# Peptides against a protein of PDB entry 2L9B, part 1

Every score and structure here is a prediction.

Target 1, 91 residues: chain A of PDB entry 2L9B
Amino acid sequence: ANFLSQKFPELPSGIDVNINMTTPAMMISSELAKKPKEVQLKFLQKFQEWTRAHPEDAVSLLELCPQLSFVTAELLLTNGICKVDDLIPLA
Target 2, 91 residues: chain A of PDB entry 2L9B as posed
Amino acid sequence: ANFLSQKFPELPSGIDVNINMTTPAMMISSELAKKPKEVQLKFLQKFQEWTRAHPEDAASLLELCPQLSFVTAELLLTNGICKVDDLIPLA
Below, numbering starts at 1 at the first letter of every chain, in headers, positions and changes, except where a header shows other numbers.
Peptide ipSAE is a variant of ipSAE made for these designs: the mean of its two directions, with the distance scale d0 fixed at 1.0 Angstrom where the peptide's residues are scored. Compare it only between designs on the same protein; published cut-offs may not carry over.
The geometry check fails a fold that doesn't show the stated peptide or that is severely misdrawn somewhere.

## One batch from the design tools (peptide; made by RFdiffusion4, then SolubleMPNN)

Design b1_p8_1_s1 (from b1_p8_1 with P1A H2R)
Fold by OpenDDE base, seed 5:
Structure b1_p8_1_s1 (fold): chain B 91 residues (1-91), chain A 8 residues (1-8)
Amino acid sequence: as target 1 above (91 residues)
Amino acid sequence: ARKLLELL
């Protein structure tokens, strides 16, 4: 298991993607949606806490793993924590 | 795409 899976077990496991049937973003969204809301929120909480404690490492991680940025944004949006307009300035 | 998801 990699760092992400160990540190944030709430994240979905990696799966094979049939790119002929979906986009990577759609696939990530669907896999996230399979997790219970409480698990999704738990990830957000843990990631928030870790990010606050390790801001430089968090930036590096998000640069290294851009899918994690999508995950975080998607979970924030789908759980009604923020709106799209809230994320636009960060792009 | 597969690799992208596997990195999570």
Scores: peptide ipSAE 0.047, ipTM 0.692, DockQ to the pose 0.049
Fold by OpenDDE base, seed 2:
Structure b1_p8_1_s1 (fold): chain B 91 residues (1-91), chain A 8 residues (1-8)
Amino acid sequence: as target 1 above (91 residues)
Amino acid sequence: ARKLLELL
């Protein structure tokens, strides 16, 4: 329905968050973990390719949707693609 | 409430 769902269907659907019960980060991690590994990797590949083709739009999207930055970092870490130290210069 | 993983 929304831009992210249409562009990156591998992502979990947007959901309501009660910040008094949990943190957005914890909920994102939980929802991502429900997706099969192949789906997680598919998102990373597609997002990487799109970012290369549309770098200015990618920056704007990440600024408008900071959840997406966390998603990307979380998937890179949990799939062993990078280490925390690798993300420091990007933060 | 907040929306998670949505571009709003």
Scores: peptide ipSAE 0.047, ipTM 0.671, DockQ to the pose 0.046
Fold by OpenDDE base, seed 4:
Structure b1_p8_1_s1 (fold): chain B 91 residues (1-91), chain A 8 residues (1-8)
Amino acid sequence: as target 1 above (91 residues)
Amino acid sequence: ARKLLELL
């Protein structure tokens, strides 16, 4: 068990992707959508709290796992918590 | 196959 699976069990497990048939973005969106809304929101809450308490570690984690950045952005957008314009300063 | 979410 890795840090992410232990700390954020709401996230999907690792999954193989056939990149000839789909894009990484589409696959992430699909896997996230399989989780109940309550689980999605719980992840966002826990991740927010952790990043506030450990900002330097959060930056390092997001650099190590770029897919986690996409996950977080996608969940914020699909749950209506933020808009695309809110994410522009982070790019 | 690529493990897209392998590190999560």
Scores: peptide ipSAE 0.047, ipTM 0.683, DockQ to the pose 0.045
Fold by OpenDDE base, seed 1:
Structure b1_p8_1_s1 (fold): chain B 91 residues (1-91), chain A 8 residues (1-8)
Amino acid sequence: as target 1 above (91 residues)
Amino acid sequence: ARKLLELL
């Protein structure tokens, strides 16, 4: 299993993306939506705790796996935890 | 094809 799957089992498995028919963002959104809300929220909690404890490693991980940034933002938005305006300063 | 949520 990949590092992400081992560390954050709440995340969906990696899959092939048909880049000609969809965007990575669209595919991520659809795959995340397949997970129960409880699983989505559990990931957010664990990721938040981990990033607080390991900020340097978190930066490195997000650089290595930039789709994880979208995952986090998408889950925050779709679960009503934040609004788009809340994320704009980070862009 | 690209891999979704994969550390490459």
Scores: peptide ipSAE 0.047, ipTM 0.671, DockQ to the pose 0.045

Design b1_p8_1_s2 (from b1_p8_1 with P1A H2E)
Fold by OpenDDE base, seed 5:
Structure b1_p8_1_s2 (fold): chain B 91 residues (1-91), chain A 8 residues (1-8)
Amino acid sequence: as target 1 above (91 residues)
Amino acid sequence: AEKLLELL
């Protein structure tokens, strides 16, 4: 049990990462893709609503858990909600 | 992080 799983149960549980075989980002992408689309979208909706209601807490959470930024970006892209160009300003 | 939140 970790903070992210408790707060956002739609997220995959943590797994062991072997960086000799792949990148952590690839592992995250793979695990996210295993979740049903409706679960992915539910997470995005809940996260969107929470971040809008608690913007300062959201910033703190993303600083504490950088992987959550990647998760959010990945789900936005793979579900066709945003484009890669939308993420360029974040670099 | 704040820029990402602006996308949501």
Scores: peptide ipSAE 0.254, ipTM 0.833, DockQ to the pose 0.886
Fold by OpenDDE base, seed 4:
Structure b1_p8_1_s2 (fold): chain B 91 residues (1-91), chain A 8 residues (1-8)
Amino acid sequence: as target 1 above (91 residues)
Amino acid sequence: AEKLLELL
């Protein structure tokens, strides 16, 4: 469908968010958790490779799609690749 | 965003 779905098929498809019942972050966390660990790690690998090859485009994408920053941080944390302390400089 | 990319 869209750019993200085609380039990173490991990502969950978009869904509606009821902000009266939950937060977008909670919804993202829930949807990510439904994916097998192998799929989560595959996304991280592909995204890492792409961002290193195209850093300027990666910055633009993350500015356009801020949810992708949350996805990346969430997956790094939940898969034990980084710690919360590693994210402090991002604040 | 650049800070996140540096982490990767």
Scores: peptide ipSAE 0.250, ipTM 0.831, DockQ to the pose 0.888
Fold by OpenDDE base, seed 2:
Structure b1_p8_1_s2 (fold): chain B 91 residues (1-91), chain A 8 residues (1-8)
Amino acid sequence: as target 1 above (91 residues)
Amino acid sequence: AEKLLELL
C-alpha cells in the first residue's frame, strides 16, 4: 500500500482512468460518492487534524498528489461544509 | 495548496 492508502484508508483505491469516456475529476468524484457519508467525513476529519499537526508535510503532500486537493475540495462541497465561493482563493 | 489547508 502507498502512503495515502496507509494514512487515509477511507480513500478509494486508485483505478485506471479511461479518458475517452470521462475526465479524471469525474471519476474521482464518482468513486468518492460511492463511499458512505461517515467514511467521507472521517477522511475529512483525519485530514484536517493531520494537516494542522503537520502543515509543512501537508503542503508537500498536496504538491506531490494534486488529486488530493481535488478530493478534499470535492468532499467539502458535496457534504455542504463549504461553498464554491470558498474555493475561489484556491485558484 | 496552502490556501486549501487554511480552509480546513
Scores: peptide ipSAE 0.252, ipTM 0.832, DockQ to the pose 0.852
Fold by OpenDDE base, seed 1:
Structure b1_p8_1_s2 (fold): chain B 91 residues (1-91), chain A 8 residues (1-8)
Amino acid sequence: as target 1 above (91 residues)
Amino acid sequence: AEKLLELL
């Protein structure tokens, strides 16, 4: 598998998206929701720790994999860790 | 991306 799967095995594997059926964001949200809460939170914890330890690499990774930004935001929202207002500066 | 990292 790719770097992302190896580094963060808590993430769902990539799947093909039928754009006529749903949006990529909806697909990601659906796949994330299939993971147990403890797995979602474990990813957030590990990702938080990694980004704090490797901020430059984290920026590069998010540029390479922009879907990871959505994943992180979605998990923060759905797990009640942040509010939509907290994400406004990201827009 | 940097702003997201600041949130974490």
Scores: peptide ipSAE 0.254, ipTM 0.833, DockQ to the pose 0.842

Design b1_p8_2_s1 (from b1_p8_2 with A2H T5E)
Fold by OpenDDE base, seed 5:
Structure b1_p8_2_s1 (fold): chain B 91 residues (1-91), chain A 8 residues (1-8)
Amino acid sequence: as target 1 above (91 residues)
Amino acid sequence: SHLAEYLS
């Protein structure tokens, strides 16, 4: 429905978080973990390629959707990846 | 309660 869903279908669909029950970070981690590893890695590759091709758009997207920064960091960590290339500095 | 989308 939105840009992220269309461009990166590997991402979990957005869902509401009841902040009285859990934190957004915990919810994101949980939902990401439900995806097969190959899907997680596919997202990372596609996102990396897109950010390289569209660095300014990537910065804007990460500012608009800070959840995506957490997603990227979480996936890098949980999959044992140490590449900083997926992270776009905002400065 | 407050609902917010965890991921866009």
Scores: peptide ipSAE 0.042, ipTM 0.636, DockQ to the pose 0.069
Fold by OpenDDE base, seed 2:
Structure b1_p8_2_s1 (fold): chain B 91 residues (1-91), chain A 8 residues (1-8)
Amino acid sequence: as target 1 above (91 residues)
Amino acid sequence: SHLAEYLS
């Protein structure tokens, strides 16, 4: 298992994307929406807590996996419970 | 698959 699956099991598994049919962003949004709201909120909470505790590691992770920035933004927008600034370890 | 495959 990789780091993300172990640390944030609430995230959807990585999937193969046919770029001729859809975009990765659309697939991410779709896969996120398949998760129950409770699971989505649990991820946000865990990610926020981890970011607070490990801000430097969080920056490195978001640089390595920039799609996580999209994930957090999407979940914040669709759930309307957090501010983007709360999950981004950038001052 | 580029972006989605790295989610987990």
Scores: peptide ipSAE 0.043, ipTM 0.676, DockQ to the pose 0.082
Fold by OpenDDE base, seed 1:
Structure b1_p8_2_s1 (fold): chain B 91 residues (1-91), chain A 8 residues (1-8)
Amino acid sequence: as target 1 above (91 residues)
Amino acid sequence: SHLAEYLS
């Protein structure tokens, strides 16, 4: 319905988080893991291409939706594309 | 929720 779901349909739908049992990060990780690997990789590819073409808009989007930064990092790590050490320079 | 707010 919104920009993210239309532009990046590979992203999982948002769901309620029970903070008494989990954290938002845990829930995001769980929902991402439910997507097929090819869908996860497709998102990374599309997001990378879009970010390269629209760097200023990408910064604004990541500020508006900080969980998207976690999504990207999580997918890079869980798919073995990068290691935690590779992300340290961004912190 | 945080996930719903930012990803849907």
Scores: peptide ipSAE 0.044, ipTM 0.671, DockQ to the pose 0.076
Fold by OpenDDE base, seed 3:
Structure b1_p8_2_s1 (fold): chain B 91 residues (1-91), chain A 8 residues (1-8)
Amino acid sequence: as target 1 above (91 residues)
Amino acid sequence: SHLAEYLS
């Protein structure tokens, strides 16, 4: 198991993507939606806490794994924690 | 990588 699976087991494991049938964003959104709401919220809570404790490491991780930014935004939106307009300043 | 495969 790699760092992400160990630290954030709530995240879905990576899978091969058939680019002829789907896009990476579609796959991520689909896999996230398969997780129970409590698991999604648990990830957000853990990631928030870790980010507060390790802000520089968090920045580095998000640069290394830009899909994680998409994951976080997707979960915030789908769980009604923020709105699209709230994310515009980050774009 | 855990999520990297989604970016393939």
Scores: peptide ipSAE 0.045, ipTM 0.676, DockQ to the pose 0.098

Design b1_p8_2_s2 (from b1_p8_2, 4 letters changed)
Fold by OpenDDE base, seed 3:
Structure b1_p8_2_s2 (fold): chain B 91 residues (1-91), chain A 8 residues (1-8)
Amino acid sequence: as target 1 above (91 residues)
Amino acid sequence: KHLQDYLS
């Protein structure tokens, strides 16, 4: 099992992406939306706690998988925790 | 591609 799947089981499992039919971002957003709100919030909480406890590892992970930044931003926005304007300075 | 390439 992959590290992310083990550490953050709230994340969607890997599935095939047919880029002739959709984009990765669209697929990610769709798969995230399938998770119950409580699961989405649980991921955000766990990821926040892990990031605070392991900041250097968090930076490395986000560099390796920048799509995880997309996941986090998407969940923050869709759950009304922050606004787009809050993320612009970080882009 | 696989979604796991992005999320795991």
Scores: peptide ipSAE 0.042, ipTM 0.684, DockQ to the pose 0.080
Fold by OpenDDE base, seed 5:
Structure b1_p8_2_s2 (fold): chain B 91 residues (1-91), chain A 8 residues (1-8)
Amino acid sequence: as target 1 above (91 residues)
Amino acid sequence: KHLQDYLS
């Protein structure tokens, strides 16, 4: 129903995070890993295209939703697209 | 908390 779920349906649906069992980051990583690689890459592609077309909105979105920054970094790293050192200048 | 937070 919201913008991101409609624009980027490849993202996991909202689920409760039991902080007594795991951290949000761990849960996000786990949920992302459940998606097929093709879906993960499709999100990255679409997000990249949208970011290029709407750079100011992309910055605002990542500030509003810091979890999305983790999602993007996690997918870039786990799919071998970049290395941790590549992200340091952006952090 | 909800993972949906990054979709807000």
Scores: peptide ipSAE 0.044, ipTM 0.691, DockQ to the pose 0.077
Fold by OpenDDE base, seed 1:
Structure b1_p8_2_s2 (fold): chain B 91 residues (1-91), chain A 8 residues (1-8)
Amino acid sequence: as target 1 above (91 residues)
Amino acid sequence: KHLQDYLS
C-alpha cells in the first residue's frame, strides 16, 4: 500500500486505462462515480483538512500527481459544492 | 496505462 491508498482510502484503486478508447479524465470520473456519495464527501473533507495542516506537502503531492487536482475538482463539481466558474480563477 | 499511475 502506498501513501495515498493508506491516507485516502476513499480514492479509486488502480485499473487499466486504454487511452486509445478513453481518456484518463473519463476513467477517473467513472471510477469516482462508483463510490458512494458519503465516501466522496469523506475524501473531500479529509483532503481539505490535510491540505490545511500540511500545505507544503499538499503542493508537492499535487505537483507529483497533478491528476489528483482533477479528482478534487471533479468531486467538487459533481457533488455541487462548487461551480465551474469557481475554479476559473485557478486556471 | 493504469489509473493507479495517476493516484498512487
Scores: peptide ipSAE 0.042, ipTM 0.682, DockQ to the pose 0.077
Fold by OpenDDE base, seed 4:
Structure b1_p8_2_s2 (fold): chain B 91 residues (1-91), chain A 8 residues (1-8)
Amino acid sequence: as target 1 above (91 residues)
Amino acid sequence: KHLQDYLS
């Protein structure tokens, strides 16, 4: 029922993290990689479009949830995409 | 910790 789940259902659900075995960043990367490529790309497209339409809200969201920028950057890297336009609120 | 703490 939270905003991210409603707007971006492509994102991973929450799971436990064993910090003795991994870091949060490693776990995020791993969970993202489990999603099909088309789902990953769909998130990027939707986030890009939403960001373009609501740049001020996107900035606020990324300030509150900075790990979301990590998610976006990770997906760009792992999919071989290098476009600043996907991270408009940070530019 | 929970992954959800970072993604929501």
Scores: peptide ipSAE 0.038, ipTM 0.664, DockQ to the pose 0.079

Design b1_p8_2_s3 (from b1_p8_2, 3 letters changed)
Fold by OpenDDE base, seed 1:
Structure b1_p8_2_s3 (fold): chain B 91 residues (1-91), chain A 8 residues (1-8)
Amino acid sequence: as target 1 above (91 residues)
Amino acid sequence: SHLAAFLS
């Protein structure tokens, strides 16, 4: 298991993407939706707390793993925590 | 897309 698996076990494992059938974003969205709401919210909480405590490491992680930025945005939107307009400054 | 469905 890698760092993400150990630190954030709530996240889905890596999934092979068939680019002829779907996009990575679609696949990520689909896999996230399979997780119970409480698991989704738990990830957001843990990620928020970790980011607050380790802001420099969080930036590095998001640069290394850009899918996490999509994950975070997707979960915030689908759980009604923020609106698209709230994410514009980060786009 | 440069994203990958690899989250952990």
Scores: peptide ipSAE 0.046, ipTM 0.705, DockQ to the pose 0.101
Fold by OpenDDE base, seed 3:
Structure b1_p8_2_s3 (fold): chain B 91 residues (1-91), chain A 8 residues (1-8)
Amino acid sequence: as target 1 above (91 residues)
Amino acid sequence: SHLAAFLS
């Protein structure tokens, strides 16, 4: 497995997306929702710890893989950690 | 795919 799969195994694996029938955001939301809450929270914890330890690498990763920003935001929202209004300044 | 590109 590559870096993301190895470092953050809680994330959904890469899958084919037919963009004529769905959007990447829809697929990400669907796949994340399939994960148990424990797994979702574990990812958030690990990602938070990693970003604090490697802030420059975290910025680079999120710029390179912008869908990961959506993943993080959605998990924060769906788990009641923050509200949409709190994220508006970051968008 | 987009999902594969950004999550793997």
Scores: peptide ipSAE 0.045, ipTM 0.682, DockQ to the pose 0.080; fails the geometry check
Fold by OpenDDE base, seed 5:
Structure b1_p8_2_s3 (fold): chain B 91 residues (1-91), chain A 8 residues (1-8)
Amino acid sequence: as target 1 above (91 residues)
Amino acid sequence: SHLAAFLS
């Protein structure tokens, strides 16, 4: 499995997006919403902790997978969280 | 077409 699947199993599995039917943002939002709140919060916690401990690697990951920035922002918003201090700035 | 995995 890739790094994301191994490190953050709370995330949805990678799926293809029919760009003619929907946008990546819509798909991400939809798939995330299917996860239990506890799973969503667990991801946020783990991602925040990992980012804090490995900021350089986190930057690289977010550059490689920019959709992950949207994931993080979406989960913060939908869960009513106003804490982004320990997260790498969203591009 | 289709966009590859949104999370990978």
Scores: peptide ipSAE 0.040, ipTM 0.641, DockQ to the pose 0.072
Fold by OpenDDE base, seed 2:
Structure b1_p8_2_s3 (fold): chain B 91 residues (1-91), chain A 8 residues (1-8)
Amino acid sequence: as target 1 above (91 residues)
Amino acid sequence: SHLAAFLS
């Protein structure tokens, strides 16, 4: 349907959030954690490769979709990875 | 939804 879903199918689909019981950040973290490790790593690899190939577009995407920065950081942390190389456009 | 608005 949308660009993110098509380009990065490893990402969770949108779902309802009960703001009385959770926050968007907690929900995103929870939904990401439900994905198999190989799917999480695949997203990181694809995103890294795409950002290297399209640095200007990557900057624009992260500005348009700030949640993607959170997603990337969360996946790096939870998988014991922390490479600046994965977040080059954030400078 | 909040998550849909956030992630899409």
Scores: peptide ipSAE 0.042, ipTM 0.666, DockQ to the pose 0.078

Design b1_p8_2_s4 (from b1_p8_2 with T5E S8A)
Fold by OpenDDE base, seed 1:
Structure b1_p8_2_s4 (fold): chain B 91 residues (1-91), chain A 8 residues (1-8)
Amino acid sequence: as target 1 above (91 residues)
Amino acid sequence: SALAEYLA
């Protein structure tokens, strides 16, 4: 398994993206929404804690994988979470 | 996960 799958198993498996029918963002949002709220929150918690412990690696990861920034933002928004201060410097 | 692989 890759780094993200092993480190953040809370991320959904998802399905293939058909670029002719939907956008990657739409697909990501849809798949995230299928996960229970507690799983979504668990991802955010783990990602926040990991970011605190490895800020330089978190910056690098988000730069290399901007989709992960979208995931984080989407989950913060859909769950009505207002505490994003720890992630702002990485955006 | 496929999502994780897509992100990575």
Scores: peptide ipSAE 0.023, ipTM 0.595, DockQ to the pose 0.074
Fold by OpenDDE base, seed 5:
Structure b1_p8_2_s4 (fold): chain B 91 residues (1-91), chain A 8 residues (1-8)
Amino acid sequence: as target 1 above (91 residues)
Amino acid sequence: SALAEYLA
């Protein structure tokens, strides 16, 4: 398993996507919404804690996996949290 | 795309 699945098991598992009918962003939003609120919040908490402890690695990870930035932003928005800058290192 | 790869 990749780093993301190992470190953040709260994230959705991989699924097939028909890119001609649905955008990846739409699918991510849909899959995230299927997770219980508690799981969504747990991911945000764990990601925030990890980012604080490993800021340089967090930057590298977000550069390598920009989809993770979308995931984080989407979860912040859907859960009514306005603290993007507290979770994502800003360049 | 990176987003598609995440879901794959």
Scores: peptide ipSAE 0.041, ipTM 0.667, DockQ to the pose 0.096
Fold by OpenDDE base, seed 2:
Structure b1_p8_2_s4 (fold): chain B 91 residues (1-91), chain A 8 residues (1-8)
Amino acid sequence: as target 1 above (91 residues)
Amino acid sequence: SALAEYLA
């Protein structure tokens, strides 16, 4: 398994994306929603802790993997931790 | 996970 799979096993197994039926973002959102709330929150907690301990590495990872920013934002929004307006300044 | 691989 790669770094993300090993470090954040809470991330779900993906499925094939049919570009005629959905987008990658929609598929990510769907797969995340299939995970129990406790697993979603566990990912957020672990990612927060890792980011605090490794801020420069976290910046590099998010630059390399912008999809991970979407994952984090999606989980923050769907779990009611922040609002869309809170994310606008980051765009 | 497959999703993690996609993100990486």
Scores: peptide ipSAE 0.031, ipTM 0.626, DockQ to the pose 0.071
Fold by OpenDDE base, seed 4:
Structure b1_p8_2_s4 (fold): chain B 91 residues (1-91), chain A 8 residues (1-8)
Amino acid sequence: as target 1 above (91 residues)
Amino acid sequence: SALAEYLA
């Protein structure tokens, strides 16, 4: 398992992106919405905690994986959170 | 996860 799958198992595992996606954003939004609210919130919590402990690595990760910024923004908006304390700026 | 694999 890669870093993201190991560290953040709350991310969707459903359908294959390469086979079933229409657009990356649509696929991400759809798969995230299938997860229970508590699982979505748990991802945000874990990502927040990891960012606090590894701020420079978090910046690098978001720059390398812009889709992860989309994931974070989508979950913040759909759950009415707006902001998670101690998260670094989205890339 | 499929999404995590795509992102990484």
Scores: peptide ipSAE 0.023, ipTM 0.581, DockQ to the pose 0.075

Design b1_p8_5_s1 (from b1_p8_5, 6 letters changed)
Fold by OpenDDE base, seed 3:
Structure b1_p8_5_s1 (fold): chain B 91 residues (1-91), chain A 8 residues (1-8)
Amino acid sequence: as target 1 above (91 residues)
Amino acid sequence: EEEERRRQ
């Protein structure tokens, strides 16, 4: 099991992205939407807590797994926690 | 590393 699956079991299992048929973003959004809202919120909470406790490791993880930044943004937006305008300063 | 970027 990879680090992400072990640390954040609320995430979908890693699958190969068929870049010829869809974008990684579209696949991520689709797989996230299949998770119960409670699971999505639990991931956000755990990821926030972990990032605060391990900021250097969090930076390294987001560099290695840029899709995780998209996951976090997508979950914040789809759950109505933030707006697009709140993410613009971070881009 | 590049193979991992092609995974969800």
Scores: peptide ipSAE 0.031, ipTM 0.608, DockQ to the pose 0.000
Fold by OpenDDE base, seed 5:
Structure b1_p8_5_s1 (fold): chain B 91 residues (1-91), chain A 8 residues (1-8)
Amino acid sequence: as target 1 above (91 residues)
Amino acid sequence: EEEERRRQ
């Protein structure tokens, strides 16, 4: 198990993306949507708490695993926690 | 990095 699967078991397992049929972003969105809302919210809570406690490690992790930035943004948007406009200053 | 781009 990698660090992400161990620390954040609420995340779906990584899967191969068929880029001829879909985009990585579409696959991530689809796999996240299969998780119960409670599991999605639990991930966001744990990730927020960990990021506050380990801000430098969180930056390094998001640089190493760019898909995790997409996961976080997607879950914030789809759960109605933030709006797209709230993410614009971060882009 | 390229392998990571091919995965979720």
Scores: peptide ipSAE 0.030, ipTM 0.608, DockQ to the pose 0.000
Fold by OpenDDE base, seed 2:
Structure b1_p8_5_s1 (fold): chain B 91 residues (1-91), chain A 8 residues (1-8)
Amino acid sequence: as target 1 above (91 residues)
Amino acid sequence: EEEERRRQ
């Protein structure tokens, strides 16, 4: 198992994207939406706690896996935790 | 690394 699957088992396993039918963003959003809300919120909590404890490792992880930035933003938005305007200062 | 980038 990769680091992400071991550390954050709440995440979906990676799937191959058919670029002719959809975008990677649409696939990520769809796969996240298949997870129960409780699992989505548990991921956000664990990722927040880990990022606070390991800020340098969190930066390195987000550089190595840019999709994880999208995952985090998508889960914050879809769960009504933040708005798009709240993410603009972080971009 | 490239294979991981293709998995969403």
Scores: peptide ipSAE 0.029, ipTM 0.597, DockQ to the pose 0.000
Fold by OpenDDE base, seed 1:
Structure b1_p8_5_s1 (fold): chain B 91 residues (1-91), chain A 8 residues (1-8)
Amino acid sequence: as target 1 above (91 residues)
Amino acid sequence: EEEERRRQ
C-alpha cells in the first residue's frame, strides 16, 4: 500500500483514468461521491490535523500528488465547508 | 507527473 492508502484509508484506491473518455477530475469526483459523507468528513479532519502537525511534509505530498489538492478542494466544496470564492486565492 | 495525473 502507498503512503496515502495507509495514512488516509478513507481515500478511494487509485485507478487508471481513461483520458479519452473522461477527465481525471471527473473520475476523482465520481469516486469520492461513492464514499459515505462521514468518511469524507473524517478524511478532511485527519488531513487537516496532519497538515497542521507536518506542514513541510504536507507541501511535499501535495507537490508529489497534485490530484490530492483537487480531492481536498472537491470535498470542501461538495460538503459545503467552503465556497469556490474561498479557493480562488490558492489557485 | 503527467502519468500520475492520469491516476486517481
Scores: peptide ipSAE 0.032, ipTM 0.626, DockQ to the pose 0.000

